# Peptides against a protein of PDB entry 3PUK, part 129

Target 1, 227 residues: chain A of PDB entry 3PUK
Amino acid sequence: ERGLKSVVWRKIKTAVFDDCRKEGEWKIMLLDEFTTKLLSSCCKMTDLLEEGITVIENIYKNREPVRQMKALYFISPTPKSVDCFLRDFGSKSEKKYKAAYIYFTDFCPDSLFNKIKASCSKSIRRCKEINISFIPQESQVYTLDVPDAFYYCYSPDPSNASRKEVVMEAMAEQIVTVCATLDENPGVRYKSKPLDNASKLAQLVEKKLEDYYKIDEKGLIKGKTQS

## One batch from the design tools (peptide; made by RFdiffusion4, then SolubleMPNN)

Design b2_p16_4_s3 (from b2_p16_4, 11 letters changed)
Fold by OpenDDE base, seed 5:
Structure b2_p16_4_s3 (fold): chain B 227 residues (1-227), chain A 16 residues (1-16)
Amino acid sequence: as target 1 above (227 residues)
Amino acid sequence: DEKRKLLEKSIKEFLK
């Protein structure tokens, strides 16, 4: 399959599973709300088995310790998910697993990263950001995970203006992750409506795309491509 | 097969 789902899976396989793979070793995988949806959208149970995952657990739920097994945390860089991780490894006596591999779906704020580093750095064997913050639905369709986006973007209340900007920034970031995943620098199109939401979002995406490819670690600058 | 069963069980529990 050449669709978006296949591309996303391939990226996860390479960036996450291959990165921490050891022959003959099985891991417990911890997921949060977003990554549950993400994996559900682009892989099957058999795929996870092939990648050395024996158990999948919800990071938000209370779990019994499995101290002899290493844990793979594939989570969003949110205070909630990070706090749950910290509860698993915050003290020697409370360690749920043997060690942790952490893969964040997006940039982890320094405040959260420092909190992790200060509390349980010895338990962490890997910490990486993989830049996947969207859900593939179809070959050409994806969804964003931005809470209350509709409410704030279309709110007539001026008091919501600040929150609207935050939401638009979050959406723009997620759209850029799609482009990065597809290795595309598309021309951005939008429909004009009474509200300036589409135009504003388009501008944010364009700017972020420019920044992303300008500072690409590979030194490759891509021109505009077709969508 | 055993690993598959275990994973399947864990997924079911996870989705609850």
Scores: peptide ipSAE 0.006, ipTM 0.419, DockQ to the pose 0.889
Fold by OpenDDE base, seed 2:
Structure b2_p16_4_s3 (fold): chain B 227 residues (1-227), chain A 16 residues (1-16)
Amino acid sequence: as target 1 above (227 residues)
Amino acid sequence: DEKRKLLEKSIKEFLK
């Protein structure tokens, strides 16, 4: 029993691997820093092989072209990762792979989407957001990928207030991805602390949950879950 | 309830 890890893996399997699977076809998978950690936390290399992945590559590194193979990009919607993708498919002569399947771990900003569409849309067979922005640790524990979260959330310096808000927003979004992964719309409860971080975060989570469950991925309206 | 419990626990751990 892997608990949350198994749930995350199941989500990835369904949303990513099953989505782009073709019988007898092998793909090269490109990962960034976050997705490397994510997959490492919830699967083994043998699992990836079973899903038709022959090789995993770091998107940030220079890679030799394998033009006869399609590439599966499982990456975060960051400028860095997107730029690396664009370098792989920016021109016909520079295409490293036959085609691309792109799966973003979270919402991809329109600016990045537009950049992709403008430069290499013909090379893209699939582009999807799967909403997994956390790392499962234990059966009931996950970690968030928000740089400097601790520093800004607990900074006594008022000058960091704006950054704190950004961090809180990011954390809230990632927590919502946990809910989405679990297909859960829980009532949010928190314990107040001196800095009210928990309260603020809870409010953000509640708001985002409401937005998310207006229409779920299946086009269904989902109410609050009691289970 | 089980899923909720799971999630609540995870959040609690984060907020420590």
Scores: peptide ipSAE 0.000, ipTM 0.328, DockQ to the pose 0.021; fails the geometry check
Fold by OpenDDE base, seed 3:
Structure b2_p16_4_s3 (fold): chain B 227 residues (1-227), chain A 16 residues (1-16)
Amino acid sequence: as target 1 above (227 residues)
Amino acid sequence: DEKRKLLEKSIKEFLK
């Protein structure tokens, strides 16, 4: 029984490192807050070295140019991370690296994608999304990264209802990425007390799972699997 | 979902 951490690492290795691998080439890897936590949860620095990563840098920090090396950006599709990327390549005279490989952890909004396309197209060698928006903790345990989830889900203030819905949607999406990573279409189980949040989340997850498998690469709807 | 598939297609076209 292989743990969730190993599954996540294998997915990252295949989707990111194998995808941009070039014989004899070392890359600088840029991480944001989420991907730092993600990689820390499922691999060691030695593993990254074996995958051709010489240095890991924080995308949020000011960095010295290394113009002779290509950069691997493994980042979340957020305005903050994208803006930092744009700063690295937005100016012809101030390019930090030779070229960029971009791997997003989830769906990149059109607005951000268009912004990248407009300013940095010549510097980009790869741009993909790998759909890992969770952090594995144990063999079958993971955590979600949804800001203020606890606050909005359990807020008694009716004015937060709209934000609660957004948070629930985000959590459901991340859970679906777990299922996709494990290649499962599970029946969702939940505890209904004290609020109906779990039930609502379960419904959202089920709906998103259906949508995901309807339009998967095989065009096949998977039946419910035991999980 | 559909948006994701559209993005993937767009990215592929962009990188050609």
Scores: peptide ipSAE 0.008, ipTM 0.348, DockQ to the pose 0.021
Fold by OpenDDE base, seed 1:
Structure b2_p16_4_s3 (fold): chain B 227 residues (1-227), chain A 16 residues (1-16)
Amino acid sequence: as target 1 above (227 residues)
Amino acid sequence: DEKRKLLEKSIKEFLK
């Protein structure tokens, strides 16, 4: 049986490393908090070496320029990560690396994309979204990265109802990325008690799956996958 | 392997 970790790694290898690979070329890889956890969950150091990575750096930290090497940015589409990238390439005289390949783990909002385009488009050789917003834990188990999810989902305070919906929306998006990664359109199973959170989340996931497969790049409608 | 050693050091520093 195919493990989730291997599937995730295969997707990253194909969508990121194979996409920017050049024979004999070594790259510096920049990671943020989420992608650090993601790669740690599905690959080992030897795997990264085989993909031409010589150095891994934290995008949030100050780094010395290595102007002769190209940089591979594997990051989440957040203002913080994008701002750090812009600091690396925002000035012609202060470029830290020779060029950049950018791969976002999810859809990059137009506001952030336009900001990148306006400031450092000439330094970017590739910019893609790969749609992986979850962490594989076991062969058939994954976790989500949604801040304060527990607090808002189980808050008895009615004033948190709006934030709860936002959190559930984010979780549903991430679950859809799992399905997309596995190429599945599953039926959703859940435990409804003690709260109705699971039911609400299931409905959101079902809706988003429907939208995803109807509007995908191939325009194909995929039927339900047997669970 | 020099590249391996470099990467290992880099990862260790990154994770701190």
Scores: peptide ipSAE 0.000, ipTM 0.376, DockQ to the pose 0.790

Design b2_p16_4_s4 (from b2_p16_4, 7 letters changed)
Fold by OpenDDE base, seed 3:
Structure b2_p16_4_s4 (fold): chain B 227 residues (1-227), chain A 16 residues (1-16)
Amino acid sequence: as target 1 above (227 residues)
Amino acid sequence: EEKRKLLEESIKKFLE
């Protein structure tokens, strides 16, 4: 019933919590909009306690400094979330926390990464990408977080064509993260529509899957998995 | 137990 949720939680536990675990140490965890939904979908309060989290805060809100504690940032690689992080550790203000562990849900653009590196590299103990860009709902059900996807994909306005491509690419990328999480290389199936959006998305997914498995850490090329 | 209470309070505040 909750197979995908369990898989996602195990991934987060391994990639995030276990990675920054120190014996006897408690951390404050900073979440953004997406990661709030993500954690809410796959864990309980008791799970977080077991992983050494004693405080959860919204990264977008103004927060009081807790200078004696290290902070675990589990956030999306967006300008908004990164800017909030930079406010916490940037040179313009006092550090809000003792140090930072940063875990991005997806690939962090070089522009954002360079900005972080230039301003607060000394405060960062870890900075990793964990590639979870979806919300698990049920055992094999998930939702994508692509704003205005429906609008752009089905817009009759030709002026939205460029944005449609961006949205499609983002959706494809998120689907690939699902496959990576499940360790599957599926044969993509879709139902064609008049605008052929499903077909285009399927093609993008297939291409990205090929790229992912070709350049993965293990250098593996997996065959298609039947669903 | 103290840590549990802190987390619970933080979550409550977070959801407000």
Scores: peptide ipSAE 0.477, ipTM 0.922, DockQ to the pose 0.853
Fold by OpenDDE base, seed 2:
Structure b2_p16_4_s4 (fold): chain B 227 residues (1-227), chain A 16 residues (1-16)
Amino acid sequence: as target 1 above (227 residues)
Amino acid sequence: EEKRKLLEESIKKFLE
């Protein structure tokens, strides 16, 4: 039993691969740093093959055009990843692939989204946010992908307070993605000592969960779930 | 089979 890994894979399969699947069509999949780790944690090569992926490429690297194939961008909504996409489709002469399907792992800021729409809208067949911003480990264990989280959260330097808040916000968002993936609205439990970081994070999570479960993806109100 | 080979090769390159 893969536990959370299976859940994550099932989510990716339905939200990404099934969403853009066409019979007999094979795609190139572009990954960034996070999605590389994500897929590596929850699927095998054979799984990708079954989903119609025949080539995987790193979005950050220079790549040769394959203009006859459509590209599946499974990426984080970051300026870096978006910029790489834009370079692939920014102009007719720059188009590396036939068309693009974009699946963001999290909410894409309007600024980035607008930038994409302004420059590459004609090349995009699909653009969706799938809300998976964590890496599954064991049955109910996940790893947050927040750079320098440990440093800022536990830094005694007051000058890091602002960055600490940003990190906690990111962590809270990623925890919510776990809940969304599991279709759960858990009661948050934490240990407050010796620092208040856990309580602060819990509050952020609770707030975000409330927002998410007002109306779920199916238009239904979801109640609290214990896990 | 051909597609499998392509994928395997791409993964290899990806990890380099």
Scores: peptide ipSAE 0.485, ipTM 0.924, DockQ to the pose 0.883
Fold by OpenDDE base, seed 5:
Structure b2_p16_4_s4 (fold): chain B 227 residues (1-227), chain A 16 residues (1-16)
Amino acid sequence: as target 1 above (227 residues)
Amino acid sequence: EEKRKLLEESIKKFLE
Protein backbone atom coordinates (compact mmCIF):
# COMPACT_ATOMS: atom_id res chain seq x y z
CA GLU B 1 0.00 0.00 0.00
CA ARG B 2 1.15 3.48 -0.82
CA GLY B 3 1.87 6.00 1.85
CA LEU B 4 -0.58 8.83 1.68
CA LYS B 5 2.07 11.45 2.35
CA SER B 6 4.14 10.34 -0.59
CA VAL B 7 1.09 10.20 -2.81
CA VAL B 8 0.09 13.70 -1.83
CA TRP B 9 3.57 15.03 -2.39
CA ARG B 10 3.75 13.38 -5.77
CA LYS B 11 0.44 14.94 -6.67
CA ILE B 12 1.57 18.39 -5.59
CA LYS B 13 4.86 17.99 -7.38
CA THR B 14 3.15 17.05 -10.60
CA ALA B 15 0.18 19.36 -10.44
CA VAL B 16 1.88 22.43 -9.02
CA PHE B 17 5.64 22.49 -9.19
CA ASP B 18 6.11 20.69 -12.48
CA ASP B 19 3.32 22.73 -13.96
CA CYS B 20 5.03 26.05 -13.36
CA ARG B 21 8.64 24.94 -13.55
CA LYS B 22 11.01 27.05 -15.53
CA GLU B 23 14.67 26.25 -15.83
CA GLY B 24 16.82 28.45 -13.69
CA GLU B 25 13.88 30.25 -12.19
CA TRP B 26 13.32 30.59 -8.48
CA LYS B 27 10.00 31.54 -7.00
CA ILE B 28 8.49 32.86 -3.85
CA MET B 29 5.76 30.63 -2.57
CA LEU B 30 2.76 32.03 -0.75
CA LEU B 31 0.87 29.76 1.59
CA ASP B 32 -2.26 30.08 3.64
CA GLU B 33 -3.21 28.23 6.77
CA PHE B 34 -4.35 25.07 5.07
CA THR B 35 -1.58 24.74 2.54
CA THR B 36 0.99 25.39 5.24
CA LYS B 37 -0.28 22.36 7.05
CA LEU B 38 -0.54 20.40 3.84
CA LEU B 39 3.02 20.98 2.74
CA SER B 40 4.33 20.51 6.24
CA SER B 41 2.71 17.12 6.31
CA CYS B 42 4.26 15.77 3.15
CA CYS B 43 7.49 17.55 2.30
CA LYS B 44 10.73 18.92 3.66
CA MET B 45 12.60 22.12 3.05
CA THR B 46 14.97 20.32 0.72
CA ASP B 47 12.04 19.17 -1.37
CA LEU B 48 10.89 22.72 -1.85
CA LEU B 49 14.37 23.83 -2.70
CA GLU B 50 14.58 21.18 -5.38
CA GLU B 51 11.36 22.51 -6.81
CA GLY B 52 12.75 26.00 -7.16
CA ILE B 53 11.36 27.64 -4.07
CA THR B 54 13.71 30.03 -2.36
CA VAL B 55 11.29 31.94 -0.16
CA ILE B 56 8.11 31.01 1.63
CA GLU B 57 5.72 33.66 2.81
CA ASN B 58 2.44 33.73 4.64
CA ILE B 59 -0.20 35.16 2.37
CA TYR B 60 -2.04 36.69 5.30
CA LYS B 61 0.88 38.78 6.45
CA ASN B 62 2.05 42.07 5.10
CA ARG B 63 5.03 41.50 2.90
CA GLU B 64 7.58 43.61 1.17
CA PRO B 65 7.59 43.55 -2.59
CA VAL B 66 10.04 41.37 -4.44
CA ARG B 67 9.24 42.63 -7.86
CA GLN B 68 11.89 40.72 -9.72
CA MET B 69 10.57 37.33 -8.66
CA LYS B 70 7.51 35.41 -9.67
CA ALA B 71 5.19 34.14 -7.00
CA LEU B 72 3.62 30.76 -6.61
CA TYR B 73 0.36 31.00 -4.73
CA PHE B 74 -0.61 27.66 -3.31
CA ILE B 75 -3.77 28.54 -1.49
CA SER B 76 -7.29 27.50 -0.66
CA PRO B 77 -10.10 29.03 -2.69
CA THR B 78 -11.41 31.19 0.13
CA PRO B 79 -12.33 34.84 0.17
CA LYS B 80 -9.61 35.52 2.68
CA SER B 81 -6.81 33.98 0.65
CA VAL B 82 -8.09 35.42 -2.59
CA ASP B 83 -8.35 38.87 -1.09
CA CYS B 84 -4.77 38.67 0.03
CA PHE B 85 -3.74 37.71 -3.45
CA LEU B 86 -5.70 40.59 -4.88
CA ARG B 87 -3.89 42.97 -2.59
CA ASP B 88 -0.63 41.77 -4.06
CA PHE B 89 -1.65 42.23 -7.67
CA GLY B 90 -4.73 44.40 -7.66
CA SER B 91 -4.92 47.55 -9.72
CA LYS B 92 -5.14 49.72 -6.65
CA SER B 93 -1.73 48.75 -5.40
CA GLU B 94 1.67 48.20 -6.82
CA LYS B 95 2.37 44.61 -7.71
CA LYS B 96 4.43 42.84 -5.12
CA TYR B 97 5.82 40.25 -7.50
CA LYS B 98 6.68 39.92 -11.15
CA ALA B 99 3.86 37.51 -11.89
CA ALA B 100 1.69 34.92 -10.24
CA TYR B 101 1.01 31.24 -10.56
CA ILE B 102 -2.11 30.29 -8.65
CA TYR B 103 -2.94 26.80 -7.56
CA PHE B 104 -6.10 26.26 -5.59
CA THR B 105 -6.52 23.26 -3.37
CA ASP B 106 -10.13 22.87 -4.45
CA PHE B 107 -12.74 24.21 -6.79
CA CYS B 108 -12.70 27.96 -6.85
CA PRO B 109 -16.17 29.48 -6.84
CA ASP B 110 -17.01 31.51 -9.89
CA SER B 111 -17.52 34.59 -7.80
CA LEU B 112 -13.95 34.48 -6.57
CA PHE B 113 -12.57 33.52 -9.91
CA ASN B 114 -14.34 36.39 -11.58
CA LYS B 115 -12.95 38.81 -9.04
CA ILE B 116 -9.47 37.62 -9.85
CA LYS B 117 -10.02 37.87 -13.57
CA ALA B 118 -11.45 41.33 -13.31
CA SER B 119 -8.64 42.81 -11.27
CA CYS B 120 -5.37 41.12 -12.09
CA SER B 121 -5.67 38.72 -14.99
CA LYS B 122 -2.64 40.18 -16.70
CA SER B 123 -0.44 39.19 -13.79
CA ILE B 124 -1.53 35.58 -13.74
CA ARG B 125 0.51 33.10 -15.70
CA ARG B 126 -1.37 30.06 -14.49
CA CYS B 127 -4.47 29.33 -12.50
CA LYS B 128 -5.30 25.75 -11.65
CA GLU B 129 -7.36 23.72 -9.23
CA ILE B 130 -5.62 20.64 -7.92
CA ASN B 131 -8.26 19.18 -5.59
CA ILE B 132 -6.31 18.36 -2.44
CA SER B 133 -8.40 19.34 0.53
CA PHE B 134 -7.06 17.04 3.21
CA ILE B 135 -4.03 16.63 5.43
CA PRO B 136 -2.21 13.31 5.35
CA GLN B 137 -1.04 12.07 8.72
CA GLU B 138 -0.37 8.39 8.24
CA SER B 139 -0.25 5.95 5.39
CA GLN B 140 -4.02 5.68 5.32
CA VAL B 141 -5.06 8.40 7.74
CA TYR B 142 -5.93 11.99 6.99
CA THR B 143 -7.73 14.91 8.53
CA LEU B 144 -10.32 17.15 6.97
CA ASP B 145 -10.49 20.89 7.13
CA VAL B 146 -14.11 21.38 8.08
CA PRO B 147 -14.61 23.81 10.92
CA ASP B 148 -16.95 22.78 13.70
CA ALA B 149 -17.65 19.45 12.09
CA PHE B 150 -17.79 17.62 15.37
CA TYR B 151 -20.07 20.12 16.98
CA TYR B 152 -22.67 20.18 14.27
CA CYS B 153 -22.58 16.51 13.41
CA TYR B 154 -23.20 15.46 16.96
CA SER B 155 -25.44 18.27 18.09
CA PRO B 156 -28.85 17.09 19.20
CA ASP B 157 -30.24 20.56 18.66
CA PRO B 158 -32.56 20.57 15.67
CA SER B 159 -31.62 24.15 14.99
CA ASN B 160 -28.24 22.88 13.87
CA ALA B 161 -29.68 20.47 11.33
CA SER B 162 -29.16 22.76 8.39
CA ARG B 163 -25.58 23.44 9.31
CA LYS B 164 -25.00 19.75 9.83
CA GLU B 165 -25.95 19.09 6.25
CA VAL B 166 -23.57 21.75 5.02
CA VAL B 167 -20.78 20.28 7.07
CA MET B 168 -21.44 16.80 5.78
CA GLU B 169 -21.38 18.04 2.22
CA ALA B 170 -18.05 19.68 2.83
CA MET B 171 -16.66 16.57 4.44
CA ALA B 172 -17.85 14.39 1.62
CA GLU B 173 -16.27 16.68 -0.92
CA GLN B 174 -12.95 16.57 0.84
CA ILE B 175 -13.05 12.80 1.15
CA VAL B 176 -13.58 12.59 -2.57
CA THR B 177 -10.45 14.63 -3.10
CA VAL B 178 -8.56 11.97 -1.19
CA CYS B 179 -9.92 9.30 -3.44
CA ALA B 180 -9.11 11.32 -6.50
CA THR B 181 -5.58 11.83 -5.27
CA LEU B 182 -5.18 8.12 -4.67
CA ASP B 183 -6.88 7.35 -7.95
CA GLU B 184 -9.20 4.96 -6.23
CA ASN B 185 -12.90 4.42 -5.81
CA PRO B 186 -13.07 2.75 -2.44
CA GLY B 187 -15.88 0.82 -0.95
CA VAL B 188 -17.23 2.92 1.84
CA ARG B 189 -17.58 1.38 5.27
CA TYR B 190 -18.95 3.06 8.33
CA LYS B 191 -20.27 2.65 11.82
CA SER B 192 -23.67 4.25 12.21
CA LYS B 193 -23.94 4.30 15.97
CA PRO B 194 -25.10 6.31 17.73
CA LEU B 195 -26.40 8.61 15.01
CA ASP B 196 -27.09 8.28 11.32
CA ASN B 197 -24.38 10.76 10.45
CA ALA B 198 -21.95 8.14 9.26
CA SER B 199 -24.52 6.57 6.99
CA LYS B 200 -25.47 9.89 5.52
CA LEU B 201 -21.87 10.85 5.00
CA ALA B 202 -21.15 7.53 3.33
CA GLN B 203 -24.00 8.07 0.94
CA LEU B 204 -22.77 11.52 0.10
CA VAL B 205 -19.27 10.23 -0.52
CA GLU B 206 -20.48 7.45 -2.74
CA LYS B 207 -22.62 9.81 -4.72
CA LYS B 208 -19.85 12.31 -5.18
CA LEU B 209 -17.39 9.60 -6.13
CA GLU B 210 -19.75 8.35 -8.74
CA ASP B 211 -20.18 11.81 -10.14
CA TYR B 212 -16.49 12.52 -10.09
CA TYR B 213 -15.40 9.44 -11.97
CA LYS B 214 -18.29 9.64 -14.34
CA ILE B 215 -17.27 13.06 -15.55
CA ASP B 216 -13.54 12.96 -15.05
CA GLU B 217 -11.16 13.98 -17.79
CA LYS B 218 -10.36 10.42 -18.74
CA GLY B 219 -13.91 9.23 -18.60
CA LEU B 220 -12.93 6.50 -16.20
CA ILE B 221 -15.47 4.55 -14.27
CA LYS B 222 -13.89 2.58 -11.48
CA GLY B 223 -15.42 -0.07 -9.34
CA LYS B 224 -15.17 -0.22 -5.61
CA THR B 225 -11.80 -1.14 -4.17
CA GLN B 226 -10.69 -2.65 -0.89
CA SER B 227 -8.67 0.30 0.15
CA GLU A 1 23.61 27.24 -1.22
CA GLU A 2 22.57 30.83 -1.27
CA LYS A 3 19.06 29.87 -2.20
CA ARG A 4 19.02 27.29 0.54
CA LYS A 5 19.97 29.90 3.06
CA LEU A 6 17.25 32.19 1.85
CA LEU A 7 14.67 29.48 2.08
CA GLU A 8 15.76 28.51 5.54
CA GLU A 9 15.59 32.06 6.73
CA SER A 10 12.20 32.57 5.19
CA ILE A 11 10.86 29.48 6.88
CA LYS A 12 12.21 30.67 10.17
CA LYS A 13 10.45 33.97 9.76
CA PHE A 14 7.35 32.25 8.55
CA LEU A 15 7.10 30.24 11.72
CA GLU A 16 7.51 33.28 13.95
Scores: peptide ipSAE 0.483, ipTM 0.923, DockQ to the pose 0.885
Fold by OpenDDE base, seed 1:
Structure b2_p16_4_s4 (fold): chain B 227 residues (1-227), chain A 16 residues (1-16)
Amino acid sequence: as target 1 above (227 residues)
Amino acid sequence: EEKRKLLEESIKKFLE
């Protein structure tokens, strides 16, 4: 069995680096908080060199212009990350880099996409969503990036019920990205706890998996795989 | 070798 880390790296290599690769060209790569953790979990510095990355920078920090180099933005589709990108290219006279390639880790909302299109379309050579919203920890173990998940899932306060559902939805979505990355439609297994959280999450995952494969495989529902 | 050094330095600064 291929380790999850290697599978994730292969996905990133194919979807991001190979997609924008030009022979002999070196790029600056901009990362946010999530993508920093993601790359750290599944690749080495030597891997990045092989993919033509010579400089890594934090998108949230102020940076000096390097106008002769193209920039690879590997970021989450959040208002904060998008705003930082817009600052780099929003002004004609203040472009920090020669051009931009943007790869989002998840679906970019139309509002954010339209904002980018309206302000920086001329500077963007590529914009793609790669759908990786999880961190591989071990060969077959991953973690989710859902803020305050523990608090809302285990809150005894009924007033948090609505927020709990939102968190569960987000978790289910990220689990589906793992399955998509592994090309799997697994049967869901869970350990029962005093709360019904695991059962609810399982149901959401199953539903989302069905929807995902229905859309991507021309209406063909992929059978359950062993997991 | 020069590119490696540059990347290493950038990563160091990034993590600081």
Scores: peptide ipSAE 0.193, ipTM 0.804, DockQ to the pose 0.832

Design b2_p16_5_s1 (from b2_p16_5, 8 letters changed)
Fold by OpenDDE base, seed 3:
Structure b2_p16_5_s1 (fold): chain B 227 residues (1-227), chain A 16 residues (1-16)
Amino acid sequence: as target 1 above (227 residues)
Amino acid sequence: SLEEQYKKLREFNESI
């Protein structure tokens, strides 16, 4: 019943917790809105304790310094989350924590990455992309987190065309992270009517899948799977 | 490109 949730948890465990684990070391974990939902969907607090997390904090809240502990940031690559991180380690304030491990749920834009590098590089021990930008609901069900997706995709107003493209791109990226998580390169199927949204989205997904597997760390180009 | 971006992240991780 919870196959996808289990897969997502295993991926996070391997990509995040195992990557930064040190024997006998506890960390504070910082989450944003998306990663809070993500972890809540696939694990329990007891699971996080087993992975060396002592407490979970909301990155958006004003937090008291714990200067003797390292922090694990599991966050979305957004200006808001990045700005909160920068406030924790930037030159304008005392450092909140001893050091930082940063794991982004998706590709971090160069603008944000450069901003981090310029201001906080000395405090960072890891900075990686995990590529999980969806919420698992049940064994084979997931949801996308794209604001106003319904509105822009179905808007009859031509003035929304540019925003529609942005939304479609974001949706395609999230779908690709599902495929990556499942280690699949599916043949995309869709219903074309009444609008061409499904067709456009399918094309974007196929293109992004191709790009993803071309640059896969294993150097393998996977053929189409039966999905 | 995505490849170049991932390379940057790898290089960053190696530098720290």
Scores: peptide ipSAE 0.022, ipTM 0.536, DockQ to the pose 0.605
Fold by OpenDDE base, seed 5:
Structure b2_p16_5_s1 (fold): chain B 227 residues (1-227), chain A 16 residues (1-16)
Amino acid sequence: as target 1 above (227 residues)
Amino acid sequence: SLEEQYKKLREFNESI
């Protein structure tokens, strides 16, 4: 059985590295906090070298320009990561790299995309959203990146109800990305006690899975699997 | 174009 890590790596290889690969060309790869964790969980530096990555840099850190090299940005669609990208390409004089390939780990909001378009569209050779918003831990285990999820889901304060719903939606979306990555439509199981959070989350996941497989890229409708 | 790429992706993502 292929472990979740290997599946994730294969997905990244296909969606990111194969998409921007050019024979004989090396790139600098820029990562944020999430994608650093993601890649660390499913590959080694040697794997990245094989994919034409010479150097990995943290997008949040100040970096010296390498104007002769193209940059591969594998980042989350957050204001912080996008702002760092914009600083790299926002002005002609401040361009740190020759060109950019951008791969977002999730849907990029219009507001962020519009900022990118307005300031540095000419520097971008590729912009793609890939649905990988989870960290593989083990063959059958993954973690989600939803800030304050625990706090809001278990908060007894009714004032947090709205935020709880937002968090659960985000969690459900990330779970669906796992299923999509695995090419699975699993039956969802949960423990309801003591709170109904698990039931609510399960319903959200099931709904999103149904929607996803009704209108996937291949137009395939999958039945429930045993995954 | 970048815009066309995004439009296509956005439409797909909104359908999910």
Scores: peptide ipSAE 0.027, ipTM 0.603, DockQ to the pose 0.099; fails the geometry check
Fold by OpenDDE base, seed 2:
Structure b2_p16_5_s1 (fold): chain B 227 residues (1-227), chain A 16 residues (1-16)
Amino acid sequence: as target 1 above (227 residues)
Amino acid sequence: SLEEQYKKLREFNESI
């Protein structure tokens, strides 16, 4: 069993591919750095073909227009990825694709979302957040995509305290996406020594889990599950 | 072309 990888793939399949699937329609899929790693971790190219993806393109690269095809953007809600998207649809004459389906891996900040709406709303057929901000490694193992996390979390420099908090917040959010993907509300376990980082992170995760399960996607309150 | 698309797909697979 592919464990967490299979769960992640199933989530992507249902939340992204099934959501925008049209019979007989092929799409170009645009990926960023994170989603490239994500898909690489949980699927094969053959899987993507089965989902109606004919071509995968890097959103950061210059690409030739394929104006007759719709594009599926599976990207992180970052300024860089959003800016690349906006370049593809910024003007009627410069549209690279027929239309866009956008699936963000995480919550898209209102600032970015508003920027998208203001610039190219007419080109967007779907915009959805799917809440997957981790990379599955093994059955119960995942990695987080938080830049410089190690540096800031273990920095002895007090000047990095603020940045450490930001990093921990991001890590906690990504951990919650794992729980959401697995449909679990686990008890959090941690090792407190030698630093209190794990304890702080655990508290953040617990808080975010509570917030998430107050009203889940199904409108249900879920109790604590196994860790 | 479809061939170019498949090439890109192969390249992607190799990058993984």
Scores: peptide ipSAE 0.008, ipTM 0.367, DockQ to the pose 0.019; fails the geometry check
Fold by OpenDDE base, seed 1:
Parts: structure tokens; sequence; C-alpha cells
Structure b2_p16_5_s1 (fold): chain B 227 residues (1-227), chain A 16 residues (1-16)
């Protein structure tokens, strides 16, 4: 069985690096907190060098302009990361890089997408969503990046019920990205006790899997695979 | 919807 890390790396290589690769061209890569963890989990710096990345920088930090080089933004579709990108290209005189390739780890909300389009469209050479919102830990183990997930999922306070649902939905979306990465439509197994959280999450995952494969496979629902 | 977002993204990429 192919380790999850290798599968994730292969997907990133194909969806990001091969998509923007030009022979003899070096790029600066900009990462956020999530994508730093993601790449660290599935590749080495030497692998990135082989893909034409000369320098990796944190998108949240102040950076000196390198106007002769193109930038590869591999970032989460968050207001914070998008705002940092917009600062790099917001004014004609203040462009930090020659051009931008943007790859989002998940679906970019229309509000953020429209903001990018309105402000920086002339500087963007690519903008894609690659749908990888999880961290591979072991060959068949992954972790989710959902802030405060434990707190809300196990809160006995009824006032947190709405927030719990939001967290469950975010977790389900990330699980679907794992399935998509592995090209799987699995049957979901869970332990329901002592709380019903696992059952609720399973139902959300199943629904989102159906929706995902319906969209990607031209209306063909992929049958259940072994998990 | 995810479908609408994907359509917009495709249109954007084709416009570049």
Amino acid sequence: as target 1 above (227 residues)
Amino acid sequence: SLEEQYKKLREFNESI
C-alpha cells in the first residue's frame, strides 16, 4: 500500500509544481501555517529544490521585494493569508514579485476570490484549488486542522451546539479531501459511545462524499470502496 | 456552492 505521505506529495507535485513548472525557472514559494506543516509532513527541502523552489518564505512575515522572480503561493483560503497576498501585489509600485501562482488547499470563498480578482488579477498567472486540508502523520494516519475542535465537540454546554456543528462540518470537509486524494469513497466506521459525535460526523462525511463525486465525475457517483 | 466556485475558478484561469 502506498503511504499516505507519498500520495499527498504526488498530488501536490502534480497539482502545484508540475502545473506551474517552467524549465530553468526558479520561484519563491510562500507558505502559511497550515501549508508549512503540510509540506513538512510529506517532503524535504531537497524535494522542493528539485521542483524549482529556491526559497521558502512565510507569507505572514515582512519580506524584501524580489521583483525579478515569480512567486508560488501555496496557502489556505483564509482572510489572513489572502490579505498578505494582496499586500504583495496591491499597488503597481509595491509589487514584491514579478508574478504570482496561487494554489489554495481548499475551496476559496467567493468573497475572497472576488477580492483577489478585483485587486490583483493582472499579476496572477494561475489560481487553483487543490483540495488538501489534512496533515499526513503516518503511512495510513492523518490529522485534521480544525481549531478548537476538541473543545466544541466535547463541550457539555448547549450554547456551543451551533459551533459544534460548524466544527463537525469543517472536519467532514477535511476527511473528504483525504478520500479524494486517495481516490476513495469509503464506508465510514466509527465508535458512537459515549457521545453521538462520531455518528454525526459520519453522516456529514457520507453526504459530502456523494456531493464531491457527483461534481467531479460528471454526475457519476463512485461506488463505495474498501476502507 | 462548490460547483459555482469551481466554475468561477475555471473561468478565471481561462481568462489569464
Scores: peptide ipSAE 0.022, ipTM 0.530, DockQ to the pose 0.656

